# Peptides against a protein of PDB entry 4DOW: the designs that were tried, part 101

Target 1, 157 residues: chain A of PDB entry 4DOW
Amino acid sequence: TFSWVGRPLPNRKQFQQMYREICMKINDGSEIHIKVGQFVLIQGEDNKKPYVAKLIELFQNGAEVPPKKCARVQWFVRFLEIPVSKRHLLGRSPPAQEIFWYDCSDWDNKINVETIIGPVQVVALAPEEVIPVDQKSEETLFVKLSWNKKDFAPLPP

## One batch from the design tools (peptide; made by RFdiffusion4, then SolubleMPNN)

Design b2_p23_6_s1 (from b2_p23_6, 12 letters changed)
Fold by OpenDDE base, seed 5:
Structure b2_p23_6_s1 (fold): chain B 157 residues (1-157), chain A 23 residues (1-23)
Amino acid sequence: as target 1 above (157 residues)
Amino acid sequence: EEAPNPTPILEKNVKKLEELKKK
């Protein structure tokens, strides 16, 4: 169960009400609040692990019946989501915690909030920084590079 | 193709959240 937190933000988009924060209700009665700018795990497709995304916008889509709670996201990709034939372009074997900024527009960046599994920590690192492998960092994902379906590149500004 | 597994701690958290999520 998802519900908006706070009043709608000012905007001029027809049929959209924008919000800063959404509440995810959990079966044990507790609540998880997720804000714009945070990172989340998104339900994967069949036989796929969850996707990783950064929340850009939270909005209710009033053009749909019934209205849907949606989010606009920046996608990240896992190494094994990259085609086998192109993985060699990285030039190294990445740790399991590494993800890549998806620098393409071919994916729909609008999701239903109901596909959100929960929050996740994502940390941007400089290329020379080493990704920690200890148990203290296992809950965290790390990003150093972008992927544009052609090659790996430095993170966008 | 299946995406790689999260680290053990992250995987446990994901499973827990999925089990607890109320829609």
Scores: peptide ipSAE 0.046, ipTM 0.668, DockQ to the pose 0.092; fails the geometry check
Fold by OpenDDE base, seed 4:
Structure b2_p23_6_s1 (fold): chain B 157 residues (1-157), chain A 23 residues (1-23)
Amino acid sequence: as target 1 above (157 residues)
Amino acid sequence: EEAPNPTPILEKNVKKLEELKKK
């Protein structure tokens, strides 16, 4: 169950109420709060691993019937989501925790919040920085580069 | 050269969160 936290943010967008935070209620009654700017795991397709995204906007879309709790996201891609024929362009074998900033506009960046599995930690690193190996890093994803379906590049500013 | 799958710890945590989420 997802519910908005706090009052709607000031905006003039018709049919959209914007929020800063959403609450995900879990079975044991506890709650997980997720805010704009945080990273989340999004339910993948059948037999596929969850997608990774950064929340850039939380809003209720009143243009839909019934109204839907939605988010706009910045997508990330896992290395294994990149076509096999293009993976060599990285020039290295990335660790399992590395993801890439998806620098394309061909993907719909609007999601239903109900597809959110939960929060995930994503840390941006410089290309020369080494991903740490510890328990925390096992649960943390790291991004160094962007992927635009043609090549890898430094992260956008 | 194929990157390994996410760590078992991460996958386990994802599964746990998914199971706990109220729909």
Scores: peptide ipSAE 0.043, ipTM 0.648, DockQ to the pose 0.065
Fold by OpenDDE base, seed 2:
Structure b2_p23_6_s1 (fold): chain B 157 residues (1-157), chain A 23 residues (1-23)
Amino acid sequence: as target 1 above (157 residues)
Amino acid sequence: EEAPNPTPILEKNVKKLEELKKK
């Protein structure tokens, strides 16, 4: 179950009420609060790893019947999601924790919040920085580069 | 198809959240 936290933000789009925070209720009664700007895992295809995304907007779409709780996201891609024929362009074998900023507009960046699995920590690093692999970082994903379906590039500012 | 995957800890957490989430 997902519920909005706080009052709607100003500058609403027609039929779209925007929010800063949403509450995800868990079966045991506990709650997870997720805010705009945080990173989340999104349900993937069958037998596929979850997608990684950064929340950029949270909104209720009243143009739909019934209204749906939605989000706009910035997508990230796992190395495995990059075509095999293009992976060599990275020039190295990335660690398991590395993801890439998806720099294309061909993917729909609107999701239903019901597809959110939960929050995840994503840390941006400079190219020269080493990705830590200690116990503290085991739950953390790291991003250094973007992927635009043609090549890898420095991370967008 | 052979490439790095999420850490075992991350995968475990994902599974846990999927099972516990109220939809």
Scores: peptide ipSAE 0.046, ipTM 0.662, DockQ to the pose 0.092
Fold by OpenDDE base, seed 1:
Structure b2_p23_6_s1 (fold): chain B 157 residues (1-157), chain A 23 residues (1-23)
Amino acid sequence: as target 1 above (157 residues)
Amino acid sequence: EEAPNPTPILEKNVKKLEELKKK
């Protein structure tokens, strides 16, 4: 189950109550707290790996009945999510830990918080930096570049 | 050459979280 942590933040958005943090309760009774600005794994489609996203906003959508707990996210894409015909544009074979900032607006960036699988660590690196592949870093994803459906580019500011 | 799949450690963590998540 998901529940809001703290009181709603001041905002001027109609039909929305914004929050800084949400609590995800797991089966053993323990809790995982997820905050705006953190990275999460989102449930993928059938036979697809989970999506990766950064939480931008957490809000209750009062425009729906009943109200839904939602998040607005910045999407990232895995290399295998990029069309086969475009993958060569990277010019290298990325490690499994590399993801890309999705620099397009064609994807709906509003999600139901119930699609959140859990938190994930994402680290931004300069293009020239080497992605560590040792045991200590295997749980961490790394981003160097953006993808805008046309080409790869340096990360946005 | 295609990128490899996520590491086994990452996959295990994802699976564990999915199993433990209470909706």
Scores: peptide ipSAE 0.043, ipTM 0.649, DockQ to the pose 0.064; fails the geometry check

Design b2_p23_6_s2 (from b2_p23_6, 10 letters changed)
Fold by OpenDDE base, seed 1:
Order: structure tokens, then C-alpha cells, then sequence
Structure b2_p23_6_s2 (fold): chain B 157 residues (1-157), chain A 23 residues (1-23)
């Protein structure tokens, strides 16, 4: 169950109410608050790891009947989501915790908030920095590069 | 006794959610 936290933000978009925060109620009855700017895991296809995304906007789309709670996201991709034929372009074997900024517009960046599994920590690193693997960083994901379906590139500002 | 780390609890809950949604 998802519910908005706080009042709608002032915006000029017709039929859209924007929010800064959403509340996710989980099975044990506890609540998780997720804010714009945070990273989330999104439900993927069956038997696949969840997708990773950064929340850019949280909004209710009033143009739909009934209104839907939606989010606009910046996508990230896992190494295994990159076509096998192009993985060699990285020039190295990445750790499982590495993800890549998806620098393409072919993916719909609008999602239903109901597909959000939960928050996740994503840390940006310089290319020369080593990804730490310890108990504290076990569930932390790291991003160094972008992927534009053609090649890897330095992370955008 | 030391109080449980809220961050660790959150991570555990996220893992449980992942397991449920990926079934």
C-alpha cells in the first residue's frame, strides 16, 4: 500500500499533483518513507533481479481514471542487463555491486509506484576508485560509468 | 543489550520484499 506524505507541491502541470515523499506500508505493518532523489529497486521480470532507478518526480496523474500514483525515474542498468555481445566493451569484469547510468531515452521513465520494492543505497565513485566489499556495503550499489547502448562513458555530472 | 541498528532492519525488510515480489 502506497500513500502520499504531505501536501502537493505547487506546480503548473495540468492534472498532476506532485509530492516530495511517499509512504510504503509493508507486510509487517511498518512503514517506509521514500523521497524524491533517493534510489529504489523496481520489480523486474519474473526470475530477474530488480531494476535500479533514481526517483526524479513523484506525482499523481489525475488525467487517468482512476488517478494513479506515479514516479518519473532515471534508470540504471546492471551489467547482466547489457547485451552479451557488448559486455566486452567494459574491458573488465565488474563486481556484482556495480551498476551503470542508463544514458538512453528508449525506456519509459514513468512508472507506477506499486512496482517499487524498496529503497536502495547507490554511491557514485570515480573510475579509479575501488568498490568496497564489506558487511556495511554488501547491499550498496556503486556507479562509475554510463551506458548508452553503444559504449561505456564517464558518469555524467 | 545493544539496540538493533535501524538501517540493518530496513535492509532486511527490503530483502524480504524482494523475495516476495520476485516469486
Amino acid sequence: as target 1 above (157 residues)
Amino acid sequence: AEAPDPSATLEKKVKELEEEKLK
Scores: peptide ipSAE 0.021, ipTM 0.518, DockQ to the pose 0.030; fails the geometry check
Fold by OpenDDE base, seed 2:
Structure b2_p23_6_s2 (fold): chain B 157 residues (1-157), chain A 23 residues (1-23)
Amino acid sequence: as target 1 above (157 residues)
Amino acid sequence: AEAPDPSATLEKKVKELEEEKLK
């Protein structure tokens, strides 16, 4: 289950109440707090790895009945999600921990918070920096480049 | 930019959630 943490933010959009933080309650009673700006894993399709996204906004959509807890996200894409015919454009074989900033608008940026699996660590690196692959960082994802369905490019600001 | 480091406990919980939701 998901519940809002803290008071609503003052900058309201029509039928939307914005929040800074959400609480995810797990079956054992433990709680995980997720904040705007953090990275999360989103439930993927069957037999697929979870999607990776950065939380941009947390809001309750009051236009729906009942109101829905939603998030606006910046998507990231895994290398294996890139079309096979275009993977060569990277010019290298990335480690499994590398993801890419999805610089396209064809994906809906609005999600239901119920699709959030949990938080994940994402680290932005310069192109020259080496991605660590040791056991200490195996759960950390790394991003160096963006993908706009045409080519890879440096990360946006 | 970097995301905060989760605690070992949180990491374990996330893994469990991933496994559950991927079933």
Scores: peptide ipSAE 0.018, ipTM 0.532, DockQ to the pose 0.043; fails the geometry check
Fold by OpenDDE base, seed 3:
Structure b2_p23_6_s2 (fold): chain B 157 residues (1-157), chain A 23 residues (1-23)
Amino acid sequence: as target 1 above (157 residues)
Amino acid sequence: AEAPDPSATLEKKVKELEEEKLK
């Protein structure tokens, strides 16, 4: 269950009410607040790990009946989501915690908030920095590079 | 950029889901 937190933000978009924060109610009754700018896990396909995304916008789409709670996201990709034929371009075997900034516009960046599993920690690192793997960082994901379906590159500004 | 840590409850659920998907 998802509900908006706070008042709608002023915007000029017709049929859209924008918000800064949403509340996710978990099955045990606890609540988690997720804000624009945070990273989230999105429900993946069966037998696959969740997708990773950064929340750019939270909005209610009033053009739909009934209105739907939506989000606009910046996608990240896991190494195993990259085509097998292109993985060699990285030149190394990445740790499981490494993800890549998806630098393409072919993916729909609009999602239903109901697909959000929960927040996740993502840390940006320089290419030369080592990804730590310990108990404290077990659930932390790290990003060093972008992927544009052709090659890997430094993160965009 | 860094995001805040998830709740312990959510973290556990995510781990369980990942383990189930890997089995």
Scores: peptide ipSAE 0.021, ipTM 0.502, DockQ to the pose 0.039
Fold by OpenDDE base, seed 4:
Formats: C-alpha cells, structure tokens, sequence
Structure b2_p23_6_s2 (fold): chain B 157 residues (1-157), chain A 23 residues (1-23)
C-alpha cells in the first residue's frame, strides 16, 4: 500500500496534488519512504528484470476516477533492454550493474506508484571510473552514459 | 523509524522476484 507523506506542495496543478514523499508499506509491515529525486525499481514484464527510474514528481491524479497516485519518472535502461543489434555500439561488455540514462521521449514517463517495487541506489560515474563489482555492491546500479536508441553518449547535463 | 537502506531493499526484492520465478 502507498500513502502520501506530508502536505501537498504549493502551486498544485489542476486535478493534481503534488507531494515530496510517499510511504510504501511492505509485506512485513515495515514502511519505506520514497522521495522525489530518488531512484526506484518499477515492475517489469513477466520474466524480466524490473525497470529502473528516477522519480521526478509524485502526484495524485484527480483527473482519473478514482484518483490515482502517480509519479513522473526519468527512465533508465538496462543493457539487456537495448536491442541486440545495437549493443555493439557500447564497445565493451558492461557489468550487470550498469544502466543507461534513457534519452528518448517515446516512453510514457507517468507511472502508477503501485508499480514501484522499491528504492534502489543509483550512482553516476565518470566514464573513467571503475564500477565496483562484488557481492555487496551488486545491489547498487551505476550509470555512465545515456542511450537514445541510436547511440550511447555522455550523460545529459 | 529509519527507512531501510535502498541497497538492502533491492537485495530483498531481487530475491523475492527470483523466488517467484521459480514457482
């Protein structure tokens, strides 16, 4: 279950109430607070790894009936989500922990918060920085580059 | 109460997903 934390932010849009933080209650009864600006795992398709996204906005969409708790996100893509025919453009074999900033507008960036699996740590690295690969670091994802469906590039400013 | 570490959360969720796939 998801519930808003705190009061709606000022300057709300029509039919939208914006928030800074949402509370996710998990099965064991514990609560996880997720804030705008944090990274999350989004439920993927069956037999696929979760999607990775950065939360840009948290809002209740009053235009829907019933109102839905939503988020606007910046998508990331895993290497295996990139078409096989394009993977060679990276010029290297990335570790499993590497993700890429999705620099395209063809994906809907609005999600239902119910699709959020949980928070995830994403660290931006310079191209020359080595991605640490060990059992403990396997939980952290790293981003060095963007992907725009055509090629890889440095992260956007 | 402090929120769990995001990395720890990922570990748990990945494990759960793997277990679900095995069912």
Amino acid sequence: as target 1 above (157 residues)
Amino acid sequence: AEAPDPSATLEKKVKELEEEKLK
Scores: peptide ipSAE 0.017, ipTM 0.489, DockQ to the pose 0.037

Design b2_p23_6_s3 (from b2_p23_6, 9 letters changed)
Fold by OpenDDE base, seed 5:
Structure b2_p23_6_s3 (fold): chain B 157 residues (1-157), chain A 23 residues (1-23)
Amino acid sequence: as target 1 above (157 residues)
Amino acid sequence: EEAPNPTPVLEENVKKLEEKKKE
């Protein structure tokens, strides 16, 4: 169950009400609040691992009947999501915690909030920084590079 | 070719969240 937190933000988009925060209700009665700018795990397709995304916008789409709670996101990709034939372009074996900024527009960046599994911690690192391997960091994902379906590149500004 | 998977801690957390999710 998802519900908006706070009043709608000012915007000029027709049939859209924008929000800063959404509340995710959990079976045990607890609530998780997720805000724009945070990172989330998104439901995978057909037994696939969850996707990783950064929330850009939260909005209710009034053009649909009934209105749907939606989000616009910046996608990230796991190394396993990169085609086998192109993985060698990284030039190294990444740790399991590394993800990549998806620098392509071929994916729809609009999602239904119902597909959100929950929040996840993502930390951007400089290329020279070492990704921690200890158990304290296993819950955290790290990003150093972008992937544009052709090659890896430094993170966008 | 073996590529790295998500860490065990992260995967466990995902499973817990999915089990607890209430629509």
Scores: peptide ipSAE 0.187, ipTM 0.764, DockQ to the pose 0.066; fails the geometry check
Fold by OpenDDE base, seed 2:
Structure b2_p23_6_s3 (fold): chain B 157 residues (1-157), chain A 23 residues (1-23)
Amino acid sequence: as target 1 above (157 residues)
Amino acid sequence: EEAPNPTPVLEENVKKLEEKKKE
């Protein structure tokens, strides 16, 4: 179950109320609060690994019947999601924790909040920075580069 | 080129969250 936290933000679009925070209620009764700007795991298709995304907007779409709780996201891609023929362009074998900023507009960046699995930690690093592999960092994903379906590039500012 | 899978910790956390998620 998902519920909005706080009052709607100003500058509303027609039939769309925007929010800064959403509450995800879990079966055991506990609650997880997720805010705009945080990173989340999104449910994948049949037996596929979850997608990684950054929440950029939370809104309720009143144009739909019934109204739906939605989000706009910035997608990230895993190395394995990149076509085999293009992986060599990275010039290295990335660690399991590395993901890439998806710099394309061909993917729908609107999701239903019900597809959110939960929060995940993502840290941006400079190209020269080393990705930690200790126990403390095992739950953290790291991003250095973007992928635009053609090549890898420095991370967008 | 072979690419690594997510870390075991991440996979475990994902599984845990999916199982506990209230629909």
Scores: peptide ipSAE 0.174, ipTM 0.758, DockQ to the pose 0.091
Fold by OpenDDE base, seed 3:
Structure b2_p23_6_s3 (fold): chain B 157 residues (1-157), chain A 23 residues (1-23)
Amino acid sequence: as target 1 above (157 residues)
Amino acid sequence: EEAPNPTPVLEENVKKLEEKKKE
């Protein structure tokens, strides 16, 4: 179950109420709070691994009946989601923890909040920085580059 | 070249979250 936390933000968009935070209630009765700007795991299709996304906006879509709790996201892609024919362009074998900023507009960036699995830690690194390998970092994903379906590039500013 | 699978810790955390999530 998902519920809004706090009062809605000033409305800039017609038929939408924006929020800073949403509460996810889990089976044991505990609550997980997720805020705009945080990274989340999104339910994958079938047997696919969860998608990684950054929350840009949390909003209730009042144009729908009934109103739906939605989020606008920035997508990230895993190396294995990149076409096999293009993977060589990276020039290296990335560690399991590396993800890439998806720099394309062909994917719908609107999701239903019920597809959110939970929060995840994502850290941006410079290309020359080494991804740390320790038990604490095992739960952290790292991003160095963007992927635009053609090539890898430095992260957007 | 094949990228390695996520670390066991990350996979376990994901699994726990999925199992505990209210439908």
Scores: peptide ipSAE 0.176, ipTM 0.755, DockQ to the pose 0.062
Fold by OpenDDE base, seed 4:
Structure b2_p23_6_s3 (fold): chain B 157 residues (1-157), chain A 23 residues (1-23)
Amino acid sequence: as target 1 above (157 residues)
Amino acid sequence: EEAPNPTPVLEENVKKLEEKKKE
């Protein structure tokens, strides 16, 4: 289950009550708090790996009946999500931990928070920085570049 | 030729989170 944490943020949009933090309660009774600006794994489609996203907004969508707890996200893509015909444009074989900032607007960036699997650590690296390889880092995803369906590019500012 | 799959640790963590998620 998901519940809002804290007071609604000021300057509410019509039909949208915004929050900074949401609580995800898991089966063992423990709670995971996720905040705007953090990264999450989103449930993939059938037999697909989870999507990676950065939370940019958390809001109660009052335009829906019943109201839905929603998020707006910045999508990331894994290398395997990039068309095979375009993968060569990277010019290298990325490590499994590398993801790419999805620099396109063709994907709906609104999600239901119920699709959130949980938090994930994403670290932005400079192109020259090496992705660490250790047990803890294996749980971390790294981003160096963006993907705009045409080519790879440096991360957006 | 094809990109590597996610690390086993990451996949395990994902699975763990999915299993623990309270519907």
Scores: peptide ipSAE 0.167, ipTM 0.753, DockQ to the pose 0.065

Design b2_p23_6_s4 (from b2_p23_6, 14 letters changed)
Fold by OpenDDE base, seed 4:
Structure b2_p23_6_s4 (fold): chain B 157 residues (1-157), chain A 23 residues (1-23)
Amino acid sequence: as target 1 above (157 residues)
Amino acid sequence: EEAPNPMETLKKNVEKIEEEKKK
């Protein structure tokens, strides 16, 4: 269950109420608050790991019937989501914790908040920085590069 | 740790989902 936290932000969009924060109620009845700017795991396809995204905007879409709680996101991709034929372009074998900034506009960046599994920690690193692989960092994802469906590149400015 | 905090519960849920998807 998802519920808006706080009052709508000022905006001029006719059918959209924007919010800064949303509350997610999880199975044990506890609540987790998720804010714009945080990273989340999104429900993947069948037999696929969850997608990773950064929340850019939280809004209720009044243009839909019934109204939907939505988010606009910046997508990230896991290495295994990259086509097999292109993976060699990285020039190295990344750890499982590495993700890539998806630098392409072909994906719909609007999601239903109901697809959010929960928050996740994502840390941006310089290319020379080593990704720590230990128990305390196991749930943390790391991003060094972008992927634009053709090649890897430094993170966008 | 007697009772898991919300984040730990979430982590377990994510793990369960991922395990189920591996089947």
Scores: peptide ipSAE 0.017, ipTM 0.481, DockQ to the pose 0.033
Fold by OpenDDE base, seed 5:
Structure b2_p23_6_s4 (fold): chain B 157 residues (1-157), chain A 23 residues (1-23)
Amino acid sequence: as target 1 above (157 residues)
Amino acid sequence: EEAPNPMETLKKNVEKIEEEKKK
């Protein structure tokens, strides 16, 4: 289950109440707080790996009946989510921990918070920085580049 | 086809969060 934490943020959007933080109750009954700006795993389609996203906004959508708890996100993609015919454009074999900033507008960036599996750590690196591939770094995903369905490029600001 | 395993990352993150809550 999900519940809002704190008071709604000031905004002028009709039918929307914005929040900074949401509380997620997980399987063992414990609670995890997730804030705007953090990274999360999103439930994939049937037999698909979870998606990775950065939270941009948390809001209650009052235009729906009943009102829904929603998030606006920046999507990331994993290497194996990129079409096989385009993977060669990277010019290297990425480690399993590497993800890419999805620089396209064709994906809906609004999600229901119920699709959030949990938080995940994502670190941005410069192109020359080495992605650690060891047991100690398995808790972290790394991003160096963006993907716009045409080519890889340096990360946007 | 070996794909990245974000679920392992999630497990580790959750564990760390719970450990911090106990401090």
Scores: peptide ipSAE 0.016, ipTM 0.499, DockQ to the pose 0.041
Fold by OpenDDE base, seed 3:
Structure b2_p23_6_s4 (fold): chain B 157 residues (1-157), chain A 23 residues (1-23)
Amino acid sequence: as target 1 above (157 residues)
Amino acid sequence: EEAPNPMETLKKNVEKIEEEKKK
């Protein structure tokens, strides 16, 4: 179950109400609040790891009946989501915790909030920095580079 | 805000999704 937290933000967009925060109620009855700017796991396909995304906007689409709770996201990709034929372009074998900024516009960046599994920690690192692999940081994902379907590059500014 | 044990919370959510798919 998803519900908006707080009042809508002032905006001029017709049929859209913008929010800063959404509340997820999970099975045990506890609540998790997710805010714009945080990273989330999105439900993937069967037998696939969840997708990773950064929340850019949270909004209710009033043009639909009933209104839908939506989010606009910046996508990230896992190494195994990159085509096999292009993985060699990285020039190294990345740890499982590494993800890449998806620098393409061909993916729809609008999602239903119901596809959100939960929050996840993502840390940006410089290319020369080592990704820590310990028990405490096992759930943390790290990003050093972007992927634009052609090559890897430094992160966008 | 976030639960004290985010990893456990995520596991529970995944389990719920999988159970719903079996119905």
Scores: peptide ipSAE 0.015, ipTM 0.485, DockQ to the pose 0.048
Fold by OpenDDE base, seed 1:
Structure b2_p23_6_s4 (fold): chain B 157 residues (1-157), chain A 23 residues (1-23)
Amino acid sequence: as target 1 above (157 residues)
Amino acid sequence: EEAPNPMETLKKNVEKIEEEKKK
């Protein structure tokens, strides 16, 4: 279950109430607070691993009846989500913890918060930096590059 | 040794969060 934390932010958009934080109650009864700016795993399609996304906005969509708890996200893609015919463009074999900033608008960036599986740690690195493989960093995903469906490029500003 | 998949990363992160909450 999901519930808003704190008061709504000043309204910037019609028919929306914006929030900074949401509470996720997990199976053991404990609660995880997720804030705007954090990274999360999103339920994938059938037979697919969860998607990775950065939370940009948390809002209640008042245009729907009943209102829906939603989020706007910045998508990331894993190497295996890139078409096989284009993977060679990376020019290297990425480690399993590497993801890519999805620099396309063809994906709907509005989600229901119910699709959030949980938080995940993502760290941005320069292209020349080595992705740590030690135990301290094994729980972290890393992003060096963007993917725009045509080629890999440095991360957007 | 290969890095864990996103779900394994999630498990570790959740564990870390819960450990910090207990302190």
Scores: peptide ipSAE 0.018, ipTM 0.483, DockQ to the pose 0.038

